# Designs tried in a protein design run: peptides against a protein of PDB entry 7Z53. Part 36

Target 1, 150 residues: chain A of PDB entry 7Z53
Amino acid sequence: PRIKNQADCIPFFRSCPACPGSNITIRNQINALTSFVDASMVYGSEEPLARNLRNMSNQLGLLAVNQRFQDNGRALLPFDNLHDDPCLLTNRSARIPCFLAGDTRSSEMPELTSMHTLLLREHNRLATELKSLNPRWDGERLYQEARKIV

## One batch from the design tools (peptide; made by RFdiffusion4, then SolubleMPNN)

Design b2_p13_7_s2 (from b2_p13_7, 6 letters changed)
Fold by OpenDDE base, seed 1:
Parts: structure tokens; C-alpha cells; sequence
Structure b2_p13_7_s2 (fold): chain B 150 residues (1-150), chain A 13 residues (1-13)
């Protein structure tokens, strides 16, 4: 059930269960991620999310970056736009939304956030270099080729 | 954070 009281409750949602068989002894969660190593933590496992993670304002094949903050001129993850943003709800004084990444847990701890940030920067670096090497490539090709390298 | 698609990496309790 959804938590309705947001005054003093943390929106701590349990993952949906998977029922692979009628005689299961151990509860498992539904896996909504890809089953192979494809940097889905960066790019997402679903097309709508993947598109939302991209900078579609140009043909540079870049991932979207934070529009409010930078790290000494370096890119940060963009903010998500959650109706019930757990990051905002758990620390109302900070007023910092959760980050948007391929994996929704990107804001769980700073170390994980840092890894997502590094991979974001690496993709954008690769896309930039690929553009310089292949000026005729469009944004889609740049994005896909950079994604393959990551 | 607990998400729809996986358990948290750490125990928040």
C-alpha cells in the first residue's frame, strides 16, 4: 500500500514479489533490469527512461546533466521529477531532489552517486571525442557508439 | 532508498 501520511513517514516501498513457481520457498523480487552487463545503471533498461536520460536538445549524443549545479564546472546527474520524491521527504531542510539515472537507487548513498556521476561524465567525454573523430555522425549514432564503449 | 525494481544496497534500519 502507498503511504499517505508524508508528514513523518518515509516513503519506503517494498519491491513487488516474483512468483516463478507454485512451490517457492524464498521470496524474490521482480527484476525490471536487463539480464546482461550493458551499463543499464547509466542508460536505463527501458526506452522511456533512456530517452529521459538523454540530452535531446542537440545532436551530440550526450546524456542530460544537472541544470542547477555543477562540480567545479563538471557535470552532475540531473534531478528527477518525482511526485513523492523520497530525497525531499527525508530531508526537508536540504531541499535536494533525487538524482535521475538508469538505476533509481542512484541517490541511495554518495558513493553510488559518485559512480553514476563518473559514468555520466565518461559517456559525455566519449561522445565528444567521437564527434570530433566523426563529424558526420548524428546524435543517435554518437549516443549508441559511446554507450557501446562504456 | 528502496525502489520498485530492487532492494536497497544498505540496510536503512
Amino acid sequence: as target 1 above (150 residues)
Amino acid sequence: LVTRHGPPLVNLK
Scores: peptide ipSAE 0.010, ipTM 0.437, DockQ to the pose 0.041
Fold by OpenDDE base, seed 4:
Structure b2_p13_7_s2 (fold): chain B 150 residues (1-150), chain A 13 residues (1-13)
Amino acid sequence: as target 1 above (150 residues)
Amino acid sequence: LVTRHGPPLVNLK
């Protein structure tokens, strides 16, 4: 094997194939999350997570944002609440917890974090504009309509 | 930065 030391490897599980009975040469995995492109990396694929990602303090249909930090006045991802937070452990001096997003990989690398942050900002921008255009819409409708656009 | 379920691809310290 090319990699001799297993300590140099990150364990991954291979997804199950979808519909092996077809004469398709390309192996596709079963989608066990959602049946369509719905930006689940932003909103989550499960209702409890989705609720945690929302700002439920008002009826503006916004996603939750970081309460400690901003980027030149712009929103950042909220922090997760992990018992043994690996982000805190990896750099004890920085004291920056892992971010909370629809995809658990949001804190894997800054580039990915940036994309999650961008989409968070875009949702909140859309929800804000939709509220301006439709003042009678409640938070749920604003959230869902913005989510459809993203 | 680290994922919740495994080691990071790159140790960013």
Scores: peptide ipSAE 0.009, ipTM 0.376, DockQ to the pose 0.059
Fold by OpenDDE base, seed 5:
Structure b2_p13_7_s2 (fold): chain B 150 residues (1-150), chain A 13 residues (1-13)
Amino acid sequence: as target 1 above (150 residues)
Amino acid sequence: LVTRHGPPLVNLK
């Protein structure tokens, strides 16, 4: 590394660029996870998080939804369980925790939260429709097939 | 919306 003395530095890493070329105008980073569009913001990139985002109480392949609130009968993102929850600290009177999603930024701005909510609803819609079309599919298959479509 | 959540690949020099 260029900076030798890092004793007072905060580790900050930059992704390596992928595939140099003469006509490349966009610096794309190397993707070491899965496909370019993997919906990891919805499902998470790690298995423990992915499991926590699922409704494991049944065999419907659904993502977990908020247990306290709904939006006119429609699902909202589940709450996270953070120590020193910044959402709780931001507005102490509201007492609304941060939302849990595949992306930790899901509560940073309403527009992003809305998109996460939309995609969660879409997954659950797809899983429900897939269950109707394929009654013998178990929860794992329903989840995976819906995830592939999203 | 798509983000990469894994650790970034970096070449340390």
Scores: peptide ipSAE 0.007, ipTM 0.327, DockQ to the pose 0.034; fails the geometry check
Fold by OpenDDE base, seed 3:
Structure b2_p13_7_s2 (fold): chain B 150 residues (1-150), chain A 13 residues (1-13)
Amino acid sequence: as target 1 above (150 residues)
Amino acid sequence: LVTRHGPPLVNLK
């Protein structure tokens, strides 16, 4: 590598290019999302990720929340389990990992993290209200109905 | 609801 001092390095990856069918030389990125309007940033675009974002310990249709921290009793995003966690490497003394969300960029900046957190809370609020209105709905029904509303 | 996100980060290499 060109940079010899790697002590301050954090993992950073270049997005993969999409190959256009025409002779256009403009580099475009591969679209890894199923949809931009289905709240995939909250729920994920792939089934394994979607399952990991859910609270599967009950039948309440909730998204998973942080198990270590809360914001004045309000939910925060759960932590991810990255091999080379850039959040841990950015501030080695803080020892706070990146958040887990449908979009991998959820920890890029506080404003984005806040929006993901807001949408997480909104889903769980909706699921809770739907459970109150429909006590016989199972967790899958509650999750899907709340997801449709978001 | 719909949210808009910026483009993915790109490494200059």
Scores: peptide ipSAE 0.011, ipTM 0.426, DockQ to the pose 0.031; fails the geometry check

Design b2_p13_7_s3 (from b2_p13_7, 6 letters changed)
Fold by OpenDDE base, seed 2:
Structure b2_p13_7_s3 (fold): chain B 150 residues (1-150), chain A 13 residues (1-13)
Amino acid sequence: as target 1 above (150 residues)
Amino acid sequence: LVLRKGPPLVNLK
């Protein structure tokens, strides 16, 4: 970022501007999210992100969970891998990076983080139950069916 | 919310 002094500021970034055509007087943002209701806040709106949000180490159709921390045995959102991680910059003493979710704002406030966490847990719960009901389903089917239910 | 056994109700993407 262009901000040099990170000690006394909170790093905010503007969204990318939409192509205005002939009128550049009003700056509009680009909407990169899916327009239909598909729980994109959990699963992402783009395939690369969607893949990064999944646990690809098995055929259980699970979303990825935090590898460093748990909440009394319960899953937390995985960490993102950002070049200039605003969460690390916002609270330097905590040294906790931003969470990775379908919505990039998942770390904006604790209440939102909590909801993302709950939905993560719900997906994984559903996938687990679906596996029990349908033992022969592979990870892709489990993931997609759980995604439909959420 | 219904967990179901068997084929999906809608085709998988």
Scores: peptide ipSAE 0.006, ipTM 0.319, DockQ to the pose 0.023; fails the geometry check
Fold by OpenDDE base, seed 4:
Structure b2_p13_7_s3 (fold): chain B 150 residues (1-150), chain A 13 residues (1-13)
Amino acid sequence: as target 1 above (150 residues)
Amino acid sequence: LVLRKGPPLVNLK
């Protein structure tokens, strides 16, 4: 093998292949999330997660934001609540938990975290503007309409 | 952006 020391390897899980209904030489994976582009990385693909990602303290249709930190007044992703938080373990002195997002990989690299953060801010911006335009919309409608736009 | 499917990359201490 090219890599002799397994400690140098990164664990990677390969998706299951879709059933080859035809002479397709290209291996495609099964989509077990959603059948369309729906920004599931932001909102989640399951209802319990989706609820946890929302700010349920008001009827503004907002996603939850970090309660400890901001970036120059701008929102950051909320922290997850993991039993064995790998982000805490990677740097015990920093005491920064993993972020909570629709995709569990949101803390994998700063670039990805930034994208999640950007989309979080965009949703909340959209929801805020939609509330201004439609004062009678409740939080659910604001959330869903903003989600459709993202 | 290239993504990895697996557990987070961590330096366990």
Scores: peptide ipSAE 0.025, ipTM 0.518, DockQ to the pose 0.058
Fold by OpenDDE base, seed 3:
Structure b2_p13_7_s3 (fold): chain B 150 residues (1-150), chain A 13 residues (1-13)
Amino acid sequence: as target 1 above (150 residues)
Amino acid sequence: LVLRKGPPLVNLK
């Protein structure tokens, strides 16, 4: 690296630029999200992530929830499994990893985490209600229908 | 909600 005194450096990765092929001099980042309207922050913008966010242990169409902690009986976001987890590194004594959500920024601030949590709970609430109304629906149908409503 | 751009800052010291 250009800076020799690396003891004072913090890791920082610059966002990848988009190349629109226009004469615009403004640097824009690549859009990694499918849409702001399709609740991609909850469900993910990529299929592998979307699958990892789902509870595949049953046919209830639920999103995965935290297996270690609950909030007075209410669901919390599941933990991610990040290499060099920034949440673990930020507070080494707490030993709490980052949350897993459709948007990678879910652990950036508590307010955002709360919103992700609420939407997770809402999906699972909807899926549960849909299962009650439609007992013959499988997990995929329940998941997709709940996703449409959210 | 005001979101900061980029990943969380990590203190490695």
Scores: peptide ipSAE 0.032, ipTM 0.548, DockQ to the pose 0.043
Fold by OpenDDE base, seed 5:
Structure b2_p13_7_s3 (fold): chain B 150 residues (1-150), chain A 13 residues (1-13)
Amino acid sequence: as target 1 above (150 residues)
Amino acid sequence: LVLRKGPPLVNLK
């Protein structure tokens, strides 16, 4: 980055420009994510993140859920593992980390968090139903099929 | 829902 001392800086990098090869003078950014219609906010746009969002302890094709908290028995997003976790800085007494989702903004506001949570639950619901209908499917098949439906 | 480009809005105090 241009500024080396980031102790008092918020990371806000300008996106790389897209060059359309036309007379369009409006600056647009290059899309660094997957398609806007593939639920990348749930599953991630990169394979390492996608793997981290999955529950790999079984063959049920589930997304990972919070291991500390539930919402009246319903799943919540898992916590991220950020070195400088801004959510921990929001309320030092609560000691609640940011959530982990396909999009890094999942903890920006409660409304967005709720939407991420809803889609997490929907995926896991679908995977569970698919397992019931197809007992021989392994975790990868269940995950991919549920992902296609979402 | 308005989503900004960047990290979550947090209290940095």
Scores: peptide ipSAE 0.027, ipTM 0.525, DockQ to the pose 0.047

Design b2_p13_8_s1 (from b2_p13_8 with H5F H7A K12V)
Fold by OpenDDE base, seed 3:
Structure b2_p13_8_s1 (fold): chain B 150 residues (1-150), chain A 13 residues (1-13)
Amino acid sequence: as target 1 above (150 residues)
Amino acid sequence: SIPDFIADPRDVP
């Protein structure tokens, strides 16, 4: 059964949302990132998807973040806007759509969701820092440079 | 290390 409390939990597709008391911690995921990290799945391999994953409302080179939920003030993956969203259909009462990510499995696997989330945050952190260092860079430059560093 | 399930199956030869 899916937890209906949306205030403190990260929604997922097939299983219960990840809550603060879950066995998956951000710190543990960071430790896992010390290995070979392929961030390509975060950005999307297809250009249309890659564009949809970006925040196009400004010139900060950011990836889009969830507009409805945060994790104690930290960014979460944005929701997709799927017709006949399977995440919505699996539990109509929960009303939680699928996440939008470079890997479609992000909504299915909490561990993968965590990885995407961390890399999203890292990208946006880097883009923000790069903007500070290079105020004249436009959003495209910031996005690409941050992507290279991640 | 990164768990195996995080790897994109499309990248597996």
Scores: peptide ipSAE 0.008, ipTM 0.409, DockQ to the pose 0.043
Fold by OpenDDE base, seed 1:
Structure b2_p13_8_s1 (fold): chain B 150 residues (1-150), chain A 13 residues (1-13)
Amino acid sequence: as target 1 above (150 residues)
Amino acid sequence: SIPDFIADPRDVP
């Protein structure tokens, strides 16, 4: 949904790297979440990151999902592949790396991580339905059309 | 549209 109030800068968004990094307050987190949902209607993922987030092992136009864990059968975000993974360093006993959707932000802002997870699931749902409706579409077409709908 | 994923500016290549 479109939101008119877009006055806040989101420093941890890849699309706005010029924003200075600051401590995330509760208000900033809420505003960031709201702006994130609104910005999704206007601004898509950058191509380099988008490519890394796609499931390129097939022609289904899907986003990559976690290969180790599921949420009661539902998809989770894939793990990132960071050399110095801050999530692994924070809780060494858990041995759970950061999600690709973020780094320390995944732990600091679970609401945003949840939104990414939901959008991942919705995209893959849409891509699956589009494949059913258009069996001849390749993975690129399915991905792009699903992305336009989301 | 698929939104940008959250990334710390330090992680921007």
Scores: peptide ipSAE 0.016, ipTM 0.437, DockQ to the pose 0.111; fails the geometry check
Fold by OpenDDE base, seed 5:
Structure b2_p13_8_s1 (fold): chain B 150 residues (1-150), chain A 13 residues (1-13)
Amino acid sequence: as target 1 above (150 residues)
Amino acid sequence: SIPDFIADPRDVP
């Protein structure tokens, strides 16, 4: 079920709040994806950052994914590449860098990380399907069309 | 530092 109590939510997403302290599960997060109108927080609000979040190694219009880890074969957010990564410094035993899509606030809120992950997966799914439907579309077209659908 | 993609609640009207 979708979380309806907006009072317990933080509007980290423009069109759908993150609800720390609420009963958030992956199921609820998936349901919340349907309410996302503006996914700019996932894609990056600035063009240079947006480009860094893309997979530019091919013409498939995909977002970049983690190169070290997967979730049962499914994509995870790419790591950032900061010299003084606060996530690495916070938990030295875990040795897990911050995700590029998140800062310390996002990293401390698994709800946000999960939502970004789901949207990344959805984008790549859509881009893949669009490539199948439109084989002649280049990576830019696929990326933009998938982004519009998300 | 890490790019701040996610909007801060204080930035929301």
Scores: peptide ipSAE 0.006, ipTM 0.336, DockQ to the pose 0.101
Fold by OpenDDE base, seed 4:
Structure b2_p13_8_s1 (fold): chain B 150 residues (1-150), chain A 13 residues (1-13)
Amino acid sequence: as target 1 above (150 residues)
Amino acid sequence: SIPDFIADPRDVP
């Protein structure tokens, strides 16, 4: 979608903000998703926040996954750590924080979350396979090589 | 390449 007023937008990527109050057609949403994914892939893992998204508990080169929930045994995105988590505030009974991926609407926009989730799973799958193929690779190399493939 | 997971801008260092 065309951004008319960036002040009304929430950046879920440094160069690609989203405007929650915008009227967005299905096609515009698709375009926005494509743009977001493309931008994230171009600049992927180069952002300082990328380090916060890694599983640093081992040398497997994995991205961090949700520690509370899984989807039929498959990984979900980690939760963000917001002081005033809008996802918690919007539905106090659900007690589901915002995901770290995307913007503050991540939990309300499963389309965006699903893309990151799939790519998270793919990265971790690739890193796991690369570890099997290259047992001597450390976590940094596994992470970087998997990143290059995704 | 993997995508960035972007935290809330308020938490960006």
Scores: peptide ipSAE 0.015, ipTM 0.394, DockQ to the pose 0.164; fails the geometry check

Design b2_p13_8_s2 (from b2_p13_8, 4 letters changed)
Fold by OpenDDE base, seed 1:
Structure b2_p13_8_s2 (fold): chain B 150 residues (1-150), chain A 13 residues (1-13)
Amino acid sequence: as target 1 above (150 residues)
Amino acid sequence: SVPDFIADPRDLP
């Protein structure tokens, strides 16, 4: 259910609840949006999903990116592989499947899609920089360290 | 790092 009273605190899994002060909505500004996004929804809260969201073809600690499309050279979320893909069924002419993300609702909510995309790019940027700084780190170390920074 | 909210971002006021 949506929080109706702005005086109510937003509960966290691991940290103290965040109490919204002013009438700041997560959808208005990117800086406000990034501060209120659950990172577990980006990486996947379940182990099988988390593994599927990673690029396992190398030891760079990267998240998987779309293999068919890019946004002017920038990474997009990978496509999911659903048997009954609701995105394909909704617009049959477009023939674009749902994105694979930590949150199954990412393709349903443009705000989530955008944030997942941005945080995907940020993770991969961080992992790349960490690789440059620590050439001996393997993919697991790079992935975990980048995830901690995000 | 980004905090772990239990609420949907759209649930925010």
Scores: peptide ipSAE 0.017, ipTM 0.430, DockQ to the pose 0.054; fails the geometry check
Fold by OpenDDE base, seed 5:
Structure b2_p13_8_s2 (fold): chain B 150 residues (1-150), chain A 13 residues (1-13)
Amino acid sequence: as target 1 above (150 residues)
Amino acid sequence: SVPDFIADPRDLP
């Protein structure tokens, strides 16, 4: 069920749209999540993984998003390309592959999946706003500055 | 939200 209390609302719910709230509320929620999850686990602690988590098709500094599915128009984590995907084997009826994230446990725990998805959306939102404020920044600058803010 | 101080002065009016 959707959480109605704005204090407990997270702008990501698999079965419901994001809760409305002020920018302050959104920032407080993000700060709480980052205190729980190291941002390195969202972006990838190793450079090869970090690069694979980025959208390299443009200079917008965005993280890669799922190309097959969206959450009511909102971004979802991209799928990994595992040869023997354990997520596909776990529930053969659902046929949902494992997500690609900085934390390999993301697909193993729905809580981590939700957090990574939330921070993915926030990063891309921040990068978009930073592009608006700084049109001359390239993708690397936008990515790094958004990463620092998260 | 994005802080307003994170802006390149060259892009400001």
Scores: peptide ipSAE 0.016, ipTM 0.544, DockQ to the pose 0.020
Fold by OpenDDE base, seed 3:
Structure b2_p13_8_s2 (fold): chain B 150 residues (1-150), chain A 13 residues (1-13)
Amino acid sequence: as target 1 above (150 residues)
Amino acid sequence: SVPDFIADPRDLP
């Protein structure tokens, strides 16, 4: 069954959007991720992609976040701007484009989307804290240092 | 857990 009212839901490509009622906790997700997740996929292995994943509008060293949707105030992955976006074409009624992530599979696998989302949030959290601790650091330094910590 | 942050000593009080 597909959720009809998607106003407060996280959009996914192949499946029904994830809505606020969850059987799992974010804490449990983090614990699972710390055991086996390589965060390198979050940042992209190619420089052009890596740049597109960053927020270049300021010097805060942040990764870009979704400008249309949030998860109860929390950041979501940004959308890509693909010509002939397969996510849009596959499910026209949903009208949700593909996410932009270091791993192109993020839009296809909700589990992967969740992982990227959590690590995005963690990076931005760390970058924010690092900016507070190091006011003179520019966006590049903040980004790189946060990346190292994640 | 709470992370440990790296700080530039020049930015520390």
Scores: peptide ipSAE 0.015, ipTM 0.458, DockQ to the pose 0.019
Fold by OpenDDE base, seed 4:
Structure b2_p13_8_s2 (fold): chain B 150 residues (1-150), chain A 13 residues (1-13)
Amino acid sequence: as target 1 above (150 residues)
Amino acid sequence: SVPDFIADPRDLP
C-alpha cells in the first residue's frame, strides 16, 4: 500500500506496514498478501517471538498450536497472552483471544489468519515427515529444515 | 515437497 502517513500505519510485514486509515486498494492488498505467501511472517522476525511460536515441549521441531481449539481436528494458531487483548474486547461474546503469530496483526485479518494457519499446519506436517525420515534430528534441526521448505 | 531423505552428517561414514 502507498503510505501517506506512517503514523496511521501499524507494523504488518517485515518491511511493509498496514494502514487501516488509508485508502488501500484491492491491488495493494493483493500485493501485501503476495508478499506474505513467502511464509516469513509465520515464524516471526524476532527471536523471542520465534521461540514463542515454537512448541518447546518436545524435540519435534513443531510450531505451537492452539491448546483449546481445533478446526475439525486440524491445528489452529496459539493464542497470544496479551494483558488487554483487543480481540476479546472487540467481541466480548465470542471470547476469542488474539492469535499469536509471526505477524502480530494476524488476528485482525482473517485472510492472514488463514494463511498462518495453513502454513502452521504445513510446517508441522513437514517437521513430522522430516522426523520420520531423519530420526536423529533434534527439534532445532527439524524446525529449521521444515522452515526452509515452507 | 519433503524429500525422500535428507542426509544427517552423523549418519555419514
Scores: peptide ipSAE 0.016, ipTM 0.514, DockQ to the pose 0.020; fails the geometry check

Design b2_p13_8_s3 (from b2_p13_8, 4 letters changed)
Fold by OpenDDE base, seed 3:
Structure b2_p13_8_s3 (fold): chain B 150 residues (1-150), chain A 13 residues (1-13)
Amino acid sequence: as target 1 above (150 residues)
Amino acid sequence: SLPDFIADPRDLP
């Protein structure tokens, strides 16, 4: 059934908004997915895209996060800024642009959006922890090491 | 499981 109360839901391209459940922890979800997921799709295969997916405003080695929305305080994928954004054009009432991700299909498939979001959060968690353990590491080192661990 | 973090020994107490 279509969700009527959409206040806490995430809209998707060509799909109904998804409301996150509270029964499964993010860590458990990642552990379940890591055995089957190639995280390379999160980082982008091309250097220009990879750079755009990073938070370059600091030396924390983080991936960029959405600056407009969060999911109960947790990070969401950043928006892309496409000319003639297909996500905006498909549903003008929603006014939600496409997400920026290593896979262009992220906004088209809610499953991919969720997976990218989880891996984004895990990367940033790891980078944050690595910064704590290695205060002298710069953003590049943190980013690369976190990427290797994910 | 919890991740095994990499740390520079110089940054450890």
Scores: peptide ipSAE 0.018, ipTM 0.569, DockQ to the pose 0.019
Fold by OpenDDE base, seed 1:
Structure b2_p13_8_s3 (fold): chain B 150 residues (1-150), chain A 13 residues (1-13)
Amino acid sequence: as target 1 above (150 residues)
Amino acid sequence: SLPDFIADPRDLP
């Protein structure tokens, strides 16, 4: 389903809007989450950010994962490196920085955090399977093909 | 989107 009121929505590559506004109905929230699966924001819309979201330590075409924490063995989003990290300033006792994702709001909305985490895992799963099917593909090819499938 | 796996013919068994 598509969102009808798109005045406060951000268009994505496939013409599906995401509505970051707080004044959204339950139906619109569902539609926004559905359209977010189509979001190019997962990979970062800017090239410098997109590169920082990738694991460039190998030729596996993977997105970067958190190096400090895992969720029962599953990947979490990497931490950002902000000078004035709002997550560290909000709860000083927790000492947990904001996550790095294609959307700067990922640490602000649990729905975005969870969705980006799931899509991170799905991308890395697909890249791994593509590597198995095409062992001679380099990291760039694996990354791009996995991105197209997601 | 739905998975659309691509295999290079040279890598097929």
Scores: peptide ipSAE 0.017, ipTM 0.541, DockQ to the pose 0.020
Fold by OpenDDE base, seed 5:
Structure b2_p13_8_s3 (fold): chain B 150 residues (1-150), chain A 13 residues (1-13)
Amino acid sequence: as target 1 above (150 residues)
Amino acid sequence: SLPDFIADPRDLP
Protein backbone atom coordinates (compact mmCIF):
# COMPACT_ATOMS: atom_id res chain seq x y z
CA PRO B 1 0.00 0.00 0.00
CA ARG B 2 1.09 3.55 -0.82
CA ILE B 3 0.59 6.70 1.19
CA LYS B 4 -2.11 8.77 -0.50
CA ASN B 5 -1.20 12.15 0.94
CA GLN B 6 2.15 12.96 -0.61
CA ALA B 7 2.46 16.47 0.76
CA ASP B 8 5.85 17.05 2.38
CA CYS B 9 6.90 13.53 1.49
CA ILE B 10 10.30 12.24 0.45
CA PRO B 11 10.51 9.66 -2.32
CA PHE B 12 11.29 6.23 -0.96
CA PHE B 13 12.20 2.92 -2.53
CA ARG B 14 9.84 1.67 -5.23
CA SER B 15 7.99 4.97 -5.50
CA CYS B 16 6.68 4.86 -1.94
CA PRO B 17 6.75 8.28 -0.28
CA ALA B 18 8.02 8.82 3.25
CA CYS B 19 6.09 11.53 5.07
CA PRO B 20 7.86 12.58 8.27
CA GLY B 21 5.05 14.81 9.52
CA SER B 22 2.17 12.52 8.68
CA ASN B 23 0.20 10.49 11.17
CA ILE B 24 0.70 7.10 9.57
CA THR B 25 -0.59 3.89 11.05
CA ILE B 26 1.57 1.10 12.37
CA ARG B 27 0.41 -0.88 9.38
CA ASN B 28 1.81 1.69 6.99
CA GLN B 29 5.06 1.82 8.89
CA ILE B 30 5.47 -1.94 8.68
CA ASN B 31 4.68 -1.84 4.98
CA ALA B 32 7.29 0.84 4.51
CA LEU B 33 9.87 -1.25 6.33
CA THR B 34 9.21 -4.27 4.16
CA SER B 35 9.31 -2.14 1.04
CA PHE B 36 12.72 -0.88 2.07
CA VAL B 37 14.10 -4.34 1.42
CA ASP B 38 14.80 -5.08 -2.20
CA ALA B 39 12.48 -8.00 -2.72
CA SER B 40 14.21 -8.92 -5.96
CA MET B 41 16.36 -11.23 -3.89
CA VAL B 42 13.22 -12.95 -2.69
CA TYR B 43 11.69 -13.40 -6.12
CA GLY B 44 14.90 -13.98 -8.05
CA SER B 45 16.45 -11.65 -10.58
CA GLU B 46 16.43 -14.18 -13.41
CA GLU B 47 13.34 -15.69 -14.96
CA PRO B 48 14.39 -19.33 -14.59
CA LEU B 49 15.08 -18.83 -10.91
CA ALA B 50 11.90 -16.83 -10.43
CA ARG B 51 9.89 -19.68 -11.90
CA ASN B 52 11.59 -22.18 -9.65
CA LEU B 53 10.65 -20.10 -6.63
CA ARG B 54 6.95 -20.15 -7.50
CA ASN B 55 4.33 -22.71 -6.65
CA MET B 56 3.22 -23.85 -10.07
CA SER B 57 0.84 -26.53 -8.82
CA ASN B 58 -2.12 -24.15 -8.66
CA GLN B 59 -3.40 -20.75 -9.77
CA LEU B 60 -2.97 -19.03 -6.41
CA GLY B 61 0.12 -16.98 -7.27
CA LEU B 62 2.08 -18.38 -4.35
CA LEU B 63 5.77 -18.79 -3.80
CA ALA B 64 6.97 -22.32 -3.21
CA VAL B 65 7.32 -23.41 0.40
CA ASN B 66 9.23 -26.17 2.11
CA GLN B 67 7.45 -29.48 1.76
CA ARG B 68 9.19 -31.17 4.68
CA PHE B 69 9.35 -28.63 7.48
CA GLN B 70 7.42 -25.76 9.00
CA ASP B 71 8.22 -23.25 11.71
CA ASN B 72 5.43 -23.69 14.24
CA GLY B 73 2.95 -23.94 11.40
CA ARG B 74 4.54 -21.12 9.40
CA ALA B 75 6.13 -21.59 5.99
CA LEU B 76 9.82 -22.10 5.40
CA LEU B 77 11.85 -21.69 2.23
CA PRO B 78 11.93 -24.65 -0.13
CA PHE B 79 15.03 -26.75 -0.48
CA ASP B 80 17.31 -26.47 -3.46
CA ASN B 81 18.56 -29.40 -5.55
CA LEU B 82 22.26 -28.70 -5.66
CA HIS B 83 24.54 -31.48 -6.84
CA ASP B 84 27.24 -30.60 -4.34
CA ASP B 85 25.07 -29.07 -1.68
CA PRO B 86 27.33 -27.29 0.80
CA CYS B 87 24.70 -27.42 3.51
CA LEU B 88 24.65 -31.18 3.35
CA LEU B 89 28.43 -31.19 3.61
CA THR B 90 28.52 -29.05 6.75
CA ASN B 91 26.45 -31.53 8.74
CA ARG B 92 26.22 -34.92 7.14
CA SER B 93 24.08 -36.38 9.89
CA ALA B 94 21.38 -33.73 9.67
CA ARG B 95 20.90 -34.19 5.91
CA ILE B 96 19.35 -30.75 5.51
CA PRO B 97 20.05 -29.19 2.12
CA CYS B 98 20.39 -25.52 1.33
CA PHE B 99 17.32 -23.38 0.90
CA LEU B 100 16.24 -22.22 -2.51
CA ALA B 101 15.95 -18.45 -2.69
CA GLY B 102 16.63 -15.53 -4.94
CA ASP B 103 19.98 -15.12 -3.23
CA THR B 104 22.22 -18.16 -2.99
CA ARG B 105 23.56 -16.80 0.29
CA SER B 106 20.23 -17.39 2.00
CA SER B 107 21.46 -20.59 3.59
CA GLU B 108 24.83 -19.09 4.48
CA MET B 109 23.56 -16.02 6.31
CA PRO B 110 20.84 -16.49 8.92
CA GLU B 111 19.83 -12.87 8.40
CA LEU B 112 19.02 -13.53 4.77
CA THR B 113 17.24 -16.76 5.61
CA SER B 114 15.02 -14.95 8.08
CA MET B 115 14.26 -12.06 5.77
CA HIS B 116 13.50 -14.30 2.81
CA THR B 117 11.27 -16.41 5.01
CA LEU B 118 9.36 -13.41 6.29
CA LEU B 119 8.85 -12.00 2.82
CA LEU B 120 7.83 -15.41 1.52
CA ARG B 121 5.16 -15.56 4.18
CA GLU B 122 4.06 -12.02 3.44
CA HIS B 123 3.81 -12.67 -0.28
CA ASN B 124 1.72 -15.77 0.24
CA ARG B 125 -0.46 -13.93 2.73
CA LEU B 126 -1.03 -11.11 0.26
CA ALA B 127 -1.71 -13.48 -2.60
CA THR B 128 -4.25 -15.31 -0.48
CA GLU B 129 -6.02 -12.10 0.45
CA LEU B 130 -5.96 -10.89 -3.14
CA LYS B 131 -7.52 -14.15 -4.24
CA SER B 132 -10.31 -13.59 -1.75
CA LEU B 133 -10.89 -10.05 -2.99
CA ASN B 134 -10.44 -10.88 -6.67
CA PRO B 135 -11.66 -14.41 -7.25
CA ARG B 136 -11.35 -14.12 -11.03
CA TRP B 137 -7.63 -13.38 -10.97
CA ASP B 138 -5.41 -16.20 -12.16
CA GLY B 139 -2.14 -17.27 -10.60
CA GLU B 140 -0.03 -14.95 -12.72
CA ARG B 141 -2.09 -11.91 -11.80
CA LEU B 142 -2.08 -12.81 -8.13
CA TYR B 143 1.66 -13.41 -8.15
CA GLN B 144 2.43 -10.14 -9.91
CA GLU B 145 0.11 -8.03 -7.79
CA ALA B 146 1.38 -9.54 -4.56
CA ARG B 147 4.95 -8.99 -5.72
CA LYS B 148 4.20 -5.34 -6.38
CA ILE B 149 2.76 -4.88 -2.91
CA VAL B 150 5.65 -6.57 -1.08
CA SER A 1 -3.02 -5.78 10.49
CA LEU A 2 -3.75 -6.07 6.80
CA PRO A 3 -2.39 -3.76 4.16
CA ASP A 4 -4.56 -2.07 1.63
CA PHE A 5 -5.44 -4.46 -1.16
CA ILE A 6 -6.26 -3.93 -4.78
CA ALA A 7 -9.75 -5.10 -5.58
CA ASP A 8 -11.64 -5.25 -8.83
CA PRO A 9 -14.84 -3.26 -8.36
CA ARG A 10 -16.74 -6.02 -10.08
CA ASP A 11 -15.75 -8.41 -7.31
CA LEU A 12 -16.72 -6.11 -4.47
CA PRO A 13 -20.02 -6.74 -2.68
Scores: peptide ipSAE 0.020, ipTM 0.592, DockQ to the pose 0.024
Fold by OpenDDE base, seed 4:
Structure b2_p13_8_s3 (fold): chain B 150 residues (1-150), chain A 13 residues (1-13)
Amino acid sequence: as target 1 above (150 residues)
Amino acid sequence: SLPDFIADPRDLP
């Protein structure tokens, strides 16, 4: 993507920016998002956050999914548990909390939310397949191997 | 791409 004003951009991993509010076209924004091969934004760069993003109820190595909503049967990002949730405060009628993701900006940009959602689904798909292929792998192994593939 | 199998010594014959 062609970035005209760096000040309008939000930095991502590997020095890639997202430029909300800029004159960058939707196409350019999509191109910017597609440049993110590093899925660290999905998994979290800090261990406490990374743990909160995982499904700890089993040994399947899955990322946590939304427990209230699905997208036609497909997973959505889990909600965060924020005191005075800004997403709830912003839109009182929607009553949708902010999403929890490896990038705190996930709820600020619908495109970013979509990316996180896509990669969440991909991780869980991969972890499921890896479990089928390697039934003796525990949740940690499945999680790490799926993370490497994503 | 997902490999057909990721070798785990415990799963080897």
Scores: peptide ipSAE 0.019, ipTM 0.566, DockQ to the pose 0.019

